# Peptides against a protein of PDB entry 5B16: the designs that were tried, part 60

Target 1, 136 residues: chain A of PDB entry 5B16
Amino acid sequence: TPSRINHNERLEFLGDAVVEFLTSVHLYYLFPSLEEGGLATYRTAIVQNQHLAMLAKKLELDRFMLYAHGPDLCRESDLRHAMANCFEALIGAVYLEGSLEEAKQLFGRLLFNDPDLREVWLNYPLHPLQLQEPNT
Target 2, 136 residues: chain A of PDB entry 5B16 as posed
Amino acid sequence: TPSRINHNERLEFLGDAVVEFLTSVHLYYLFPSLEEGGLATYRTAIVQNQHLAMLAKKLELDRFMLYAHGPDLCRESDLRHAMANCFQALIGAVYLEGSLEEAKQLFGRLLFNDPDLREVWLNYPLHPLQLQEPNT

## One batch from the design tools (peptide; made by RFdiffusion4, then SolubleMPNN)

Design b2_p18_2_s1 (from b2_p18_2, 8 letters changed)
Fold by OpenDDE base, seed 5:
Structure b2_p18_2_s1 (fold): chain B 136 residues (1-136), chain A 18 residues (1-18)
Amino acid sequence: as target 1 above (136 residues)
Amino acid sequence: SREELLKKIREYLDKLAK
C-alpha cells in the first residue's frame, strides 16, 4: 500500500493532466481563430501556479495548508506552490472518483465567478467551422 | 451577448498572461 504522500503525488500528476486537457479543449473551441502560440500562452496562464493557487483559495485550501503545513510554508511563494499542487491533486481526485465532467464543472466554477462567463466557458457554442471537426 | 462575454474572457486571460 503506497503512502499518503505517494497517493497525493499521483493524484497531482493526474490532476495536472486533467487541468491541461480541459484548458486546452476549452481554449481551442472558444477561440477558433487564435494561433497555437496564443492558445499556448493562455493555457500557460491558466495553469500557472499563481492562478491555480488563486483558484485553490476559493476552496479555502490556503487555510488547510496553513493548518497542516504551516511551519514549512514561511514564504508566500511556498504556500502558492503548495496550494497549486494541492489543487491539482484535488482535481485529480475528482476526476478519478467522479468523472471528467465533474472535474470540468468544478474547474469552470472556480475559473469564473461571473455565471455568464462561466456559462460561455463551460457550454461554448461551436463555431460554424468547428462543426465538421470531431469533439474532444 | 456572447461576443461581449468572449471579450471579457479574453480580457481575463490577457491579464493572467501578463
Scores: peptide ipSAE 0.695, ipTM 0.955, DockQ to the pose 0.827
Fold by OpenDDE base, seed 4:
Structure b2_p18_2_s1 (fold): chain B 136 residues (1-136), chain A 18 residues (1-18)
Amino acid sequence: as target 1 above (136 residues)
Amino acid sequence: SREELLKKIREYLDKLAK
């Protein structure tokens, strides 16, 4: 059995991939006319540490991190990075112990506080051309 | 409308990308 630190790093590794995947899929379906460069730009923006830390703050992970690792997180950039990693580990854990759907729902709820925007993000209509690739 | 909501999402993403 790996150490707790190793386990968290492994969860982060998994969560990073899940967040990347979910983001990619939703962007692809939501913006069928957007070129690859635009999709990549938005994906980068969504998964960047600053943004993930913002989402993590909604879960009060900042309070948790300061309590658990305060002496090591004196800089805002360090805290942001740690929060982003912790967020990824959480998503990884949700996927691992639950399902991709549960990870999707959690991620979507955190991305948008507005229920209308959340609905569009989570339950996107498929474009006719996208219907040819329903398994994507 | 859906188009308006998509616009708002795009605006949010554009802001993040700056």
Scores: peptide ipSAE 0.701, ipTM 0.956, DockQ to the pose 0.821
Fold by OpenDDE base, seed 1:
Structure b2_p18_2_s1 (fold): chain B 136 residues (1-136), chain A 18 residues (1-18)
Amino acid sequence: as target 1 above (136 residues)
Amino acid sequence: SREELLKKIREYLDKLAK
């Protein structure tokens, strides 16, 4: 059995992929006329450490990190990076123990506080030009 | 409307990307 640290890093690896995938899929369907460069820009913006750390704050991970790792997280950038990693691990765990749908719901719930925006993000209709694409 | 909501999402994303 791997150590807790090793397991957490593995979860981060998985979570990173899940976050990237979900972000990509939703952007692709929501903005059918947006070019690849624009999609990539938005994806980068969503999954950047600073943004993920902000999402992590909604789960009070900052308070957890300071309690558990305070001495090692004196810099704001270090805390942000650690929070982002922890967030990825959490998403990875949700996917692993639950499902992609559950990860999707959690991620979307954190992305938008506005329920109307959240609804659009989570429940996008397929564009007519996207009908030939697999529903993922 | 949906278009208005999409616009707000775009605004949010633009802010993040800035």
Scores: peptide ipSAE 0.701, ipTM 0.957, DockQ to the pose 0.858
Fold by OpenDDE base, seed 2:
Order: C-alpha cells, then sequence, then structure tokens
Structure b2_p18_2_s1 (fold): chain B 136 residues (1-136), chain A 18 residues (1-18)
C-alpha cells in the first residue's frame, strides 16, 4: 500500500481532474454563447490556487493545515498552494469513496453561498441551441 | 429571475478572472 503522502498526492491528481471536469461541464452549459476562450478563462479562474484556497477556507482547511503542517507554511502563498492541493485531494476522495454527484454537490455548495446562485449552477436547464450538441 | 442570477454568476467569475 502507498504511503499516506503518496495516497494524498494520488487523490490530489484525481481531484484536480474532477474539479476541472465539473467546472468545464457547468460553464459549458451555463454559458452556451460564450466562446472557448471565455470558457477557458473562467475555468482557469475557478481552479486557480487562490480560488480553491478560498473554497478550502470555508471548510476550515486552513486551520487543519496550520495544525498539521504549520511550521512548513510560513508564507501565505505556500499556505494557499497547500490548501488548494488539499482541497483537490478532498474532492478526489469524495469522488472515489462517494460519487461524482456528491463531488458536484459539495463543489457547488462551496462555490456559492447564495442558494439561488447555487441552484442555477447545479441545476441548469439546457438552452434550445444546446440541444443541437452532444450531451455531456 | 434566472437571467439576473446568471448575471451575478458572471460577475463573480469576472472578478475571479481579474
Amino acid sequence: as target 1 above (136 residues)
Amino acid sequence: SREELLKKIREYLDKLAK
């Protein structure tokens, strides 16, 4: 069996893909008229370390990281990077041990504190023009 | 409305992209 560190890195690898996938899917459906460049820009913005760290903070992962690895996280940039990685590992774990749906729900819940915005993000009706394209 | 909510989401994303 892999070490705990190796396991976390593997979960991070998986979580990174899940986060990017979910982000891509939701952006694609929410903004059917947005060109690829715009979609890519928003995806980058959502999955960047700074943003994922913000989401991680909502789960109090910052406290966890400081508790577990405080001495190694003296700089805020290091903390953000670590929090982002930890967040990805968490999403990876949720996907692995639960389901993609559970990962989606958790991610959406963290993305938007406003329940109305969250609802739009999570449960989007297909635009008529989207019916001409393959479903994801 | 849904359009208003989408606009708010867009605004949030624009802020992140800055």
Scores: peptide ipSAE 0.699, ipTM 0.956, DockQ to the pose 0.872

Design b2_p18_2_s2 (from b2_p18_2, 7 letters changed)
Fold by OpenDDE base, seed 4:
Structure b2_p18_2_s2 (fold): chain B 136 residues (1-136), chain A 18 residues (1-18)
Amino acid sequence: as target 1 above (136 residues)
Amino acid sequence: SREELLARIKARLDELAA
């Protein structure tokens, strides 16, 4: 496999973890009374390929994918999968070359078009019980 | 309010999870 492809796969690996982590943390703090099953359901929904592909589309990665890999992405499902992977690689790169904060900001910006919802997602106040958890 | 915004976030997540 060409080095460039390997690099993207490695970035995807990293990005997958970053997206998973950020999603988990935000859900945990935003919904302190939500059971594990509900948290897991929302996390799955957020990080599923279909959704990540939608986020990727906001960055016009679909256009990039078709330009760079058009013949290999003739199926819509293949395109979505590739877009999701590319999105993960992008987040991985942002984390690697930037910071977790930058990755968080980018991810949050794409998750919600509504700036008010985005603000709540990104800046989650700690619940009183969460504040006390370390002392218990 | 924050509660209303959280509800809207939850609603969006419910849509994604459907």
Scores: peptide ipSAE 0.704, ipTM 0.957, DockQ to the pose 0.886
Fold by OpenDDE base, seed 1:
Structure b2_p18_2_s2 (fold): chain B 136 residues (1-136), chain A 18 residues (1-18)
Amino acid sequence: as target 1 above (136 residues)
Amino acid sequence: SREELLARIKARLDELAA
């Protein structure tokens, strides 16, 4: 069996993919007229370490990080990177032990504080032009 | 409206991308 460190790294790997996938799917459906470059720009913005660290802070992972690894996180960039990785591991664990839907719900709840924006993001109603396309 | 909400989402994403 892998060590705890290896397990966390594996969860980060999985979580990274899940976050990327969910972000891509939601952007694709929400902005049907946005070109690939724009979609990629928004995806990068959402999944960048700085933003994921912000989401992690909503879960108070900063307190956890400082408690467990304070001496190794003297620089803000180090803390941000660690928090982003921890967030990815968490999403990976939720997907692994639960489902993609549960990961989607958790991620969406953190992305937007506004419940109306959250609702649109999570459910991404199909654009009228998408209704005449095959199911994807 | 949905269009307004989408615009607000886009605005937030623009902020993140800045």
Scores: peptide ipSAE 0.702, ipTM 0.957, DockQ to the pose 0.852
Fold by OpenDDE base, seed 5:
Order: structure tokens, then C-alpha cells, then sequence
Structure b2_p18_2_s2 (fold): chain B 136 residues (1-136), chain A 18 residues (1-18)
């Protein structure tokens, strides 16, 4: 059995990929006319540590981190980085023990507080042009 | 409308990217 630290790092590795993938897929379908550079910019913005830490805060991971590692997280930047990593590990765990769909639902729920925006993000109906040129 | 919702999503993403 790997150490707890190693296990968390592995989950973070997996979660990072899941978050990146989900973000990429949803952006691709939602913005069919957006160039690659724009897609990449939005992806970077969504998956950056600062934003993931904000999502982690919605799960009250900040309180968890302060409880578990308070003395080591005196700087806001340190807390942000730790929260982002913890969030990735959590997504990784959800994917590992559940499914990609469950990870998608959790991620989408956190991305948008507005239920209408969340619905569009999660379901991303295909654009007419995308229907004409199926992705294979 | 879908267009309006997409615009709002894009606005949020623009904010994150700023």
C-alpha cells in the first residue's frame, strides 16, 4: 500500500487530467467558432490554481486544510495551492470510485451557481454546424 | 435564450481570464 502522501499525489495526477479533459470538451462544444487560442485561454483560466481554489472553497476545503495543516499554510498563496491540489485529488477520487459523469456533475455544479448556466454547460447541445460535421 | 446564456457563460470566462 502506497503512503498516504503518494496516494494523494496520484489522485491529484488523475484529477488534473479529468478537470483538463472535461474543461476542454465542454469549451469545444459550447464555442464552435472560437479559435484554438481562445479555447486555450478559457481552459487555462478555468483550471488555474486560483480558480480551482475558489471551487475548493465552495466545498469548504479551506476549513479542512486549516484544520489539518494550519501551521504550514500561513500564506494565502500556499493555501491556494494546497486547496487546488486537494480539489484535483477529490475530483480524481470521484472519477476513480465513481465515474466521469459524476466528476462532470460535481465540477459543473461548482463552476456555475446559476442553474441555467450550469444546465447549458453540462449538457452543451450541439451546434447546427457540429451536427453537419460529426466528430469522429 | 441559448445565445443569451452562452453570452453570460462567456462573460464569466472572460472575467476568469482577465
Amino acid sequence: as target 1 above (136 residues)
Amino acid sequence: SREELLARIKARLDELAA
Scores: peptide ipSAE 0.698, ipTM 0.956, DockQ to the pose 0.856
Fold by OpenDDE base, seed 2:
Structure b2_p18_2_s2 (fold): chain B 136 residues (1-136), chain A 18 residues (1-18)
Amino acid sequence: as target 1 above (136 residues)
Amino acid sequence: SREELLARIKARLDELAA
């Protein structure tokens, strides 16, 4: 329905900003000596449709898209774009109905399969206890 | 170590940016 589409687009709008913001913040703190150009490059890489679509696939949104929008997504590029948008809408919804923290946790969980990398990504500055961890 | 993990994160980001 038109109303559902509009709502989803609004969530996408919000989610886009949340993804951009979270990415920016984490990069800023993780790489304090990295110049702006480098930060921007990494941000672009993280939030690009191709990457967000990969993250969306981890949530099996491809299956969702096929069932919900199959006829409209016959092209791979169309599917990728739609999945990226859907991912943004999801993050937007998580932020809206939950919190920025929940959005951050979900995003971080999907960004890195390695739990050690997730830990570093999510936690800055390091908690005193984390500084004592053997794997740091 | 944290430095090693950061390096791995950077490597992943470099991959994405390539």
Scores: peptide ipSAE 0.700, ipTM 0.954, DockQ to the pose 0.841; fails the geometry check

Design b2_p18_2_s3 (from b2_p18_2, 6 letters changed)
Fold by OpenDDE base, seed 2:
Structure b2_p18_2_s3 (fold): chain B 136 residues (1-136), chain A 18 residues (1-18)
Amino acid sequence: as target 1 above (136 residues)
Amino acid sequence: SREELLERIRKLLDELAA
């Protein structure tokens, strides 16, 4: 229904911001010596449609999308875009109905298959130099 | 070590950004 579509788009809007924020925060803390350009590059890479679609695939959202919208998603690029949006909506929903922490955990679990890397991503202790800067 | 893991993360991010 139109109302459901609008709601989903609103969730996408929210989820986009959450994904962007989480990505930014984790990159900032994990790589204290990385310049802004590098941080921005990594953020762009993480939040790009192709990558988010890949994350969505881990949740088998592709099967869901094909079930729900198969006739409209004949092109891979269209499916990828839709998958990315769906992923954002999911994150938005998790944040909205759950918490930022839950969104962070879900996002982190999907970002890294390696549990050791995942743990580092999710648990970012402050670098000594960061501790020296009260506003960082 | 944590440092090694961070480097591995960077490697993955580099690949993603390529």
Scores: peptide ipSAE 0.703, ipTM 0.957, DockQ to the pose 0.920
Fold by OpenDDE base, seed 4:
Structure b2_p18_2_s3 (fold): chain B 136 residues (1-136), chain A 18 residues (1-18)
Amino acid sequence: as target 1 above (136 residues)
Amino acid sequence: SREELLERIRKLLDELAA
């Protein structure tokens, strides 16, 4: 396997974990009364390939993918999957070369077009009851 | 309000999870 492909797969691996972690943390703090099942449902929805591909499209990764891998991505499902993977690799790279904070900011900016919703998501202030357990 | 914004977020997530 070419080095660049291997590198992308590794970044994807890292990015997958980062996206999962960020999503989990934000959901946990934003919805303190939501049961685990609900949290898991929302997390799955946010990190599913279809959604990540939509986020990737906001960065015009679809055009990039078609340019770089057009012949292999003729089907919509193939493109979507590739875009999701590419998005994960991107987040992984941002985390690796930058910071978790930078990854969080990028992810949050893409999650919500509404700046007010984005601000709430990104800041996720602690619920009063959660303040009783500051180490969690 | 923050509560209203959270509700809007939740609605979006519900739609995403549907």
Scores: peptide ipSAE 0.706, ipTM 0.958, DockQ to the pose 0.892
Fold by OpenDDE base, seed 1:
Structure b2_p18_2_s3 (fold): chain B 136 residues (1-136), chain A 18 residues (1-18)
Amino acid sequence: as target 1 above (136 residues)
Amino acid sequence: SREELLERIRKLLDELAA
């Protein structure tokens, strides 16, 4: 079996893909008139380390990281990167042990503090034109 | 309205992308 570090890295790998996928799907459906460049810009903004670290802070992962690896995280950028990675690993674990839906719910809950915005993000109705598109 | 909420989301995303 892999070491703890290797296991976390594998979960991070999986979580990165899950976060990317969920973000892409939600943006695609929420903004049907937005061109690819705009979608990519928003996706990048959502999944960038700085933002994921902010989400991780909501889960108090910073306190965990400082407790476990404080001496190695003296720089803010180092802590941010570590927190982002840890957040991805967490999402990966939720997907692996739970479901994509559970990962979606957790991610969406953290993305928006406003419950109305959260509801729109999580429960996006299909655009009328999207309903006519083939499932490709 | 949903449209207003979408605009608010877009504004937040614009801020993240800035």
Scores: peptide ipSAE 0.706, ipTM 0.958, DockQ to the pose 0.869
Fold by OpenDDE base, seed 5:
Structure b2_p18_2_s3 (fold): chain B 136 residues (1-136), chain A 18 residues (1-18)
Amino acid sequence: as target 1 above (136 residues)
Amino acid sequence: SREELLERIRKLLDELAA
């Protein structure tokens, strides 16, 4: 059986893909006129470690990390990196044990504090031009 | 409106990307 560390790293690997996928899908549909470069820029911004760490803080993962690994996380950058990884692992676990929908809901809830913006992000109607495109 | 909300989202994303 793999070690707990190995298992966590595997979950992180999965979570990274899930976060990037969800982000990509939502950006694609929400901004149909945005060029690929713009989509990529926003995706990078959303999934960057600094941002994921901020999302992790909303779940109080910072307290968890400091409690469990405080001596090894003296630098803010180290804590941020660890929090981002932990967040990815969490999303991976939610996807694995739950569903993509559950991962989407959790991620969306954390992305936007404003419930109206959250609603648009999570429950976006397709653009009219997108509706006319098959296999969207 | 939805358009206004999308604009607000985009502004937040712009800030995040800055």
Scores: peptide ipSAE 0.701, ipTM 0.957, DockQ to the pose 0.887

Design b2_p18_2_s4 (from b2_p18_2, 8 letters changed)
Fold by OpenDDE base, seed 5:
Structure b2_p18_2_s4 (fold): chain B 136 residues (1-136), chain A 18 residues (1-18)
Amino acid sequence: as target 1 above (136 residues)
Amino acid sequence: SREELLKKIKEYLDKLAA
């Protein structure tokens, strides 16, 4: 059996993909006129460690990390990186044990505190041109 | 409106990307 560390790293790997995928899908549909470069820029911004760490803080993962690994996380950048990784592992676990929908809901809830913005992000209506495109 | 909300989302993303 793999070690707990190995298992966590595997979950992180999975979570990274899930976050990337969800982000890509939502950006694609929300901004139908945005070029690929712009979409990629926004995706990078959303999934960057600093932002994921910010989302992780909403789940008090910072407290968890400091409690468990405080001596090793003296630098803010180290804590941020660890929090981002932990967040990815969490999303990976939610996807693995739950569903993509559950991962989407959790991610969306954390992305936007404003319920109206969250609603648009999570439940976006398709653009008319997108509706006319098959297999979107 | 949805358009206004989209603008706010875009503003948030622009801030993140800055």
Scores: peptide ipSAE 0.698, ipTM 0.956, DockQ to the pose 0.850
Fold by OpenDDE base, seed 4:
Structure b2_p18_2_s4 (fold): chain B 136 residues (1-136), chain A 18 residues (1-18)
Amino acid sequence: as target 1 above (136 residues)
Amino acid sequence: SREELLKKIKEYLDKLAA
């Protein structure tokens, strides 16, 4: 496997974990009364390929993918999957070369176009009961 | 309000999960 492909796969691996982690943390704090099953459902929904591909489209990764890999991405499902993977690799790269905070900010900006919703998501003020466990 | 914004976020997530 070419080094470039290997590098992207490694970044994807890292990005997958970062996206999963950020999503989990934000959901946990935003919905303190939501049971684990509900949290897991929302997490799955956010990190599913279809959704990540939608986020990727905001960065015009679809055009990039078609430009770079057009012949292999003729089917919509293939493009979506590739976009999701590319998005994960991007987040992984941002985390690796930048910081978790930068990854969080980028992810949040893409999740919500509405600045008010974005603000709530990104800063997720702690619920009063959560303040009792500041180390979590 | 924050509560209203949370509702909107929840609605968005509900749609994604549907």
Scores: peptide ipSAE 0.703, ipTM 0.957, DockQ to the pose 0.847
Fold by OpenDDE base, seed 1:
Structure b2_p18_2_s4 (fold): chain B 136 residues (1-136), chain A 18 residues (1-18)
Amino acid sequence: as target 1 above (136 residues)
Amino acid sequence: SREELLKKIKEYLDKLAA
């Protein structure tokens, strides 16, 4: 079996893909008139380390990281990167041991503190034209 | 309204992308 570090890195790899996928799907449906460049811009903004670290802070991962690896995380950028990676690993674990739906719910809950915004993000109504498109 | 909520989401994303 892989070491703890290797296991976390594998989960991070999986989580990165899950976060990217969920973000892409939600943006695609929420903004049906937005061109690819705009969608990509928003996706990049959502999945960037700085933002993921912000989401991770809501789970108090910063306190965990400082407790476990404080001496190696003297710089804010180092902590941010580590928190983002840990967040991805967490999402990966939720997907692996649970489901994509559970990962979606957790991610959405962290993205928006406002329940109304969260509802729109998580339960996006399909655009009338999207309803006519084939499921490709 | 949904439209207003979408605007707020867009504003949030615009800030992140800045």
Scores: peptide ipSAE 0.702, ipTM 0.957, DockQ to the pose 0.850
Fold by OpenDDE base, seed 2:
Structure b2_p18_2_s4 (fold): chain B 136 residues (1-136), chain A 18 residues (1-18)
Amino acid sequence: as target 1 above (136 residues)
Amino acid sequence: SREELLKKIKEYLDKLAA
């Protein structure tokens, strides 16, 4: 229904912001010596449609998308874009109905299959220089 | 080590950014 479509788009809007925020925060803390340009580059890479679609595939959202919207997703690029949007909507929903922490955990689990890497991503210690700067 | 893991994360990100 049109209402469901609008709701999903709103969730995408919210999810986009959440993904962007979480990505920014984790990059900022994990790489305290990385310049802004580098941080921005990594953020762009993480939140790009192709990558988010890959993360969505881990949840088998591709099957869902093909089931629900198969006729409209004949091209891989279209599917990728739709998958990315769907992923954002999912994160948005998790944040909305759950918490930012839950969104963070889900995002982290999908970012890294390796539990050790995931642990580092999710549980970043503050760098000594970061401790010296208020509100950082 | 944490440093090694960070390096691996960086490598992953570099790959994504390539």
Scores: peptide ipSAE 0.700, ipTM 0.956, DockQ to the pose 0.881

Design b2_p18_3_s1 (from b2_p18_3, 6 letters changed)
Fold by OpenDDE base, seed 2:
Structure b2_p18_3_s1 (fold): chain B 136 residues (1-136), chain A 18 residues (1-18)
Amino acid sequence: as target 1 above (136 residues)
Amino acid sequence: RREELLERIRERLDELAA
């Protein structure tokens, strides 16, 4: 049985993939005319440590991290990195113990405070051009 | 309405990417 640290690192590994996957899928469907470079730019922006740390802060993970690991997080960059990792581990855990849909919902709720924007992000209807140009 | 909301999402993403 792996240590708690190893378990969290494994969850982080999984969560990183889930976050990137969800981000990629939503960007792809929401912006059908956006070129790959633009999609990649937005994905990078969404999944960067600074942003994930912001999302983690909405869950008050900073309080948890400082309570549990405060002495090791004396620098802002260290805290940000740890917060991002913790967020990824959380998403990984939600996916593992729940479902991809639950991870999607949690992620979407944190991405947008505006419920109208959140609804569009989470419930992306296919664009008319996507309907006209299916995979086959 | 949807196009407006998409634009607002783009604006938020642009802010993150800046």
Scores: peptide ipSAE 0.718, ipTM 0.960, DockQ to the pose 0.850
Fold by OpenDDE base, seed 5:
Structure b2_p18_3_s1 (fold): chain B 136 residues (1-136), chain A 18 residues (1-18)
Amino acid sequence: as target 1 above (136 residues)
Amino acid sequence: RREELLERIRERLDELAA
């Protein structure tokens, strides 16, 4: 229904911002010597549709999408775009119904399969030179 | 240890950005 579509679009809007924010914060703290251009490059890489679709696949959203919209998603690019949007909506919902922390944890779990890398990403201890800066 | 892990993270990011 139109109302349901609108609701999902709103969740996608929120989720897009959450993913963007979390990515930005973690990159900022993890790479204190990286210039803005480099940070932006990595952020773009993380939040691009093909990557978000990859993360969505880990949640088996592809199976869900094919079941619900199979005939309309015959092209890989269409499926990828839909999965990315669905992933954003999911993150938005997690943030809305839960918290930013829960969204962060979910996102981090999906970003890195390696638990050691995941731990560093999620906890990102402050660099000594960042002690002079706000923690937000 | 942390520096090595950061390097590995960056390698993954480089792959995504390629």
Scores: peptide ipSAE 0.717, ipTM 0.960, DockQ to the pose 0.848
Fold by OpenDDE base, seed 1:
Structure b2_p18_3_s1 (fold): chain B 136 residues (1-136), chain A 18 residues (1-18)
Amino acid sequence: as target 1 above (136 residues)
Amino acid sequence: RREELLERIRERLDELAA
């Protein structure tokens, strides 16, 4: 039986891939005219530790982290990194215990506070449909 | 409406990428 720490690291590994995949797919479909460099830039921006830590804070993972690891997290950068990892583990767990769709919904809900933006992000049209979509 | 929302999303992404 693996330790909880080992399990968490495995979840981080899985969650990292899920977050990056979801981000990539959404960017790809939402911005069909954006070049690879731009897509990569936005992906990096979304999945960077600084941003993931902000998302983690919305789930109050900072309070959990300080309670569980306070003595080891005296630096803001350390806390940010730990929160990002914890967030990835959470997404990994949601994917593992639930589905990719559930992970997508959770991630999207956290990415945008504005419900209109969230709706557009979560419900991207396929490329052929997007090409035929009227300007609105 | 959709194009406006997409632009707002992109603006947010630009902020994150800055």
Scores: peptide ipSAE 0.719, ipTM 0.959, DockQ to the pose 0.871; fails the geometry check
Fold by OpenDDE base, seed 4:
Structure b2_p18_3_s1 (fold): chain B 136 residues (1-136), chain A 18 residues (1-18)
Amino acid sequence: as target 1 above (136 residues)
Amino acid sequence: RREELLERIRERLDELAA
């Protein structure tokens, strides 16, 4: 229904911001010596539709989209775009009905299959220079 | 160990950015 579509679009709007924020924060802390350009490059890479669609596939959103919108998603590019949007909406919903922490955990679990990498991403210790920043 | 893991993360990010 149009109302449901509107709700999804609103959730997508929110989710886009959440994904952007989480990505920015984690990159900032994980790479304290990386210049803004590099941070921006990695952020773009993480939040681009192609990548978000890959994450969405891990949640089997492709199957969901095919069941729900199959006739409108005949092209792979259309499916990918829709999956990315749906992923954002999902993250938005998790944030809205849960918490930022829950969104962070979900996003992190999907970003890295390797538990060790995931742990570093999610539990980024402050760099020594960052620890000293408040005193500078 | 952490540095190694950070490098692996960066490698993944580089792949995404390629």
Scores: peptide ipSAE 0.719, ipTM 0.960, DockQ to the pose 0.842

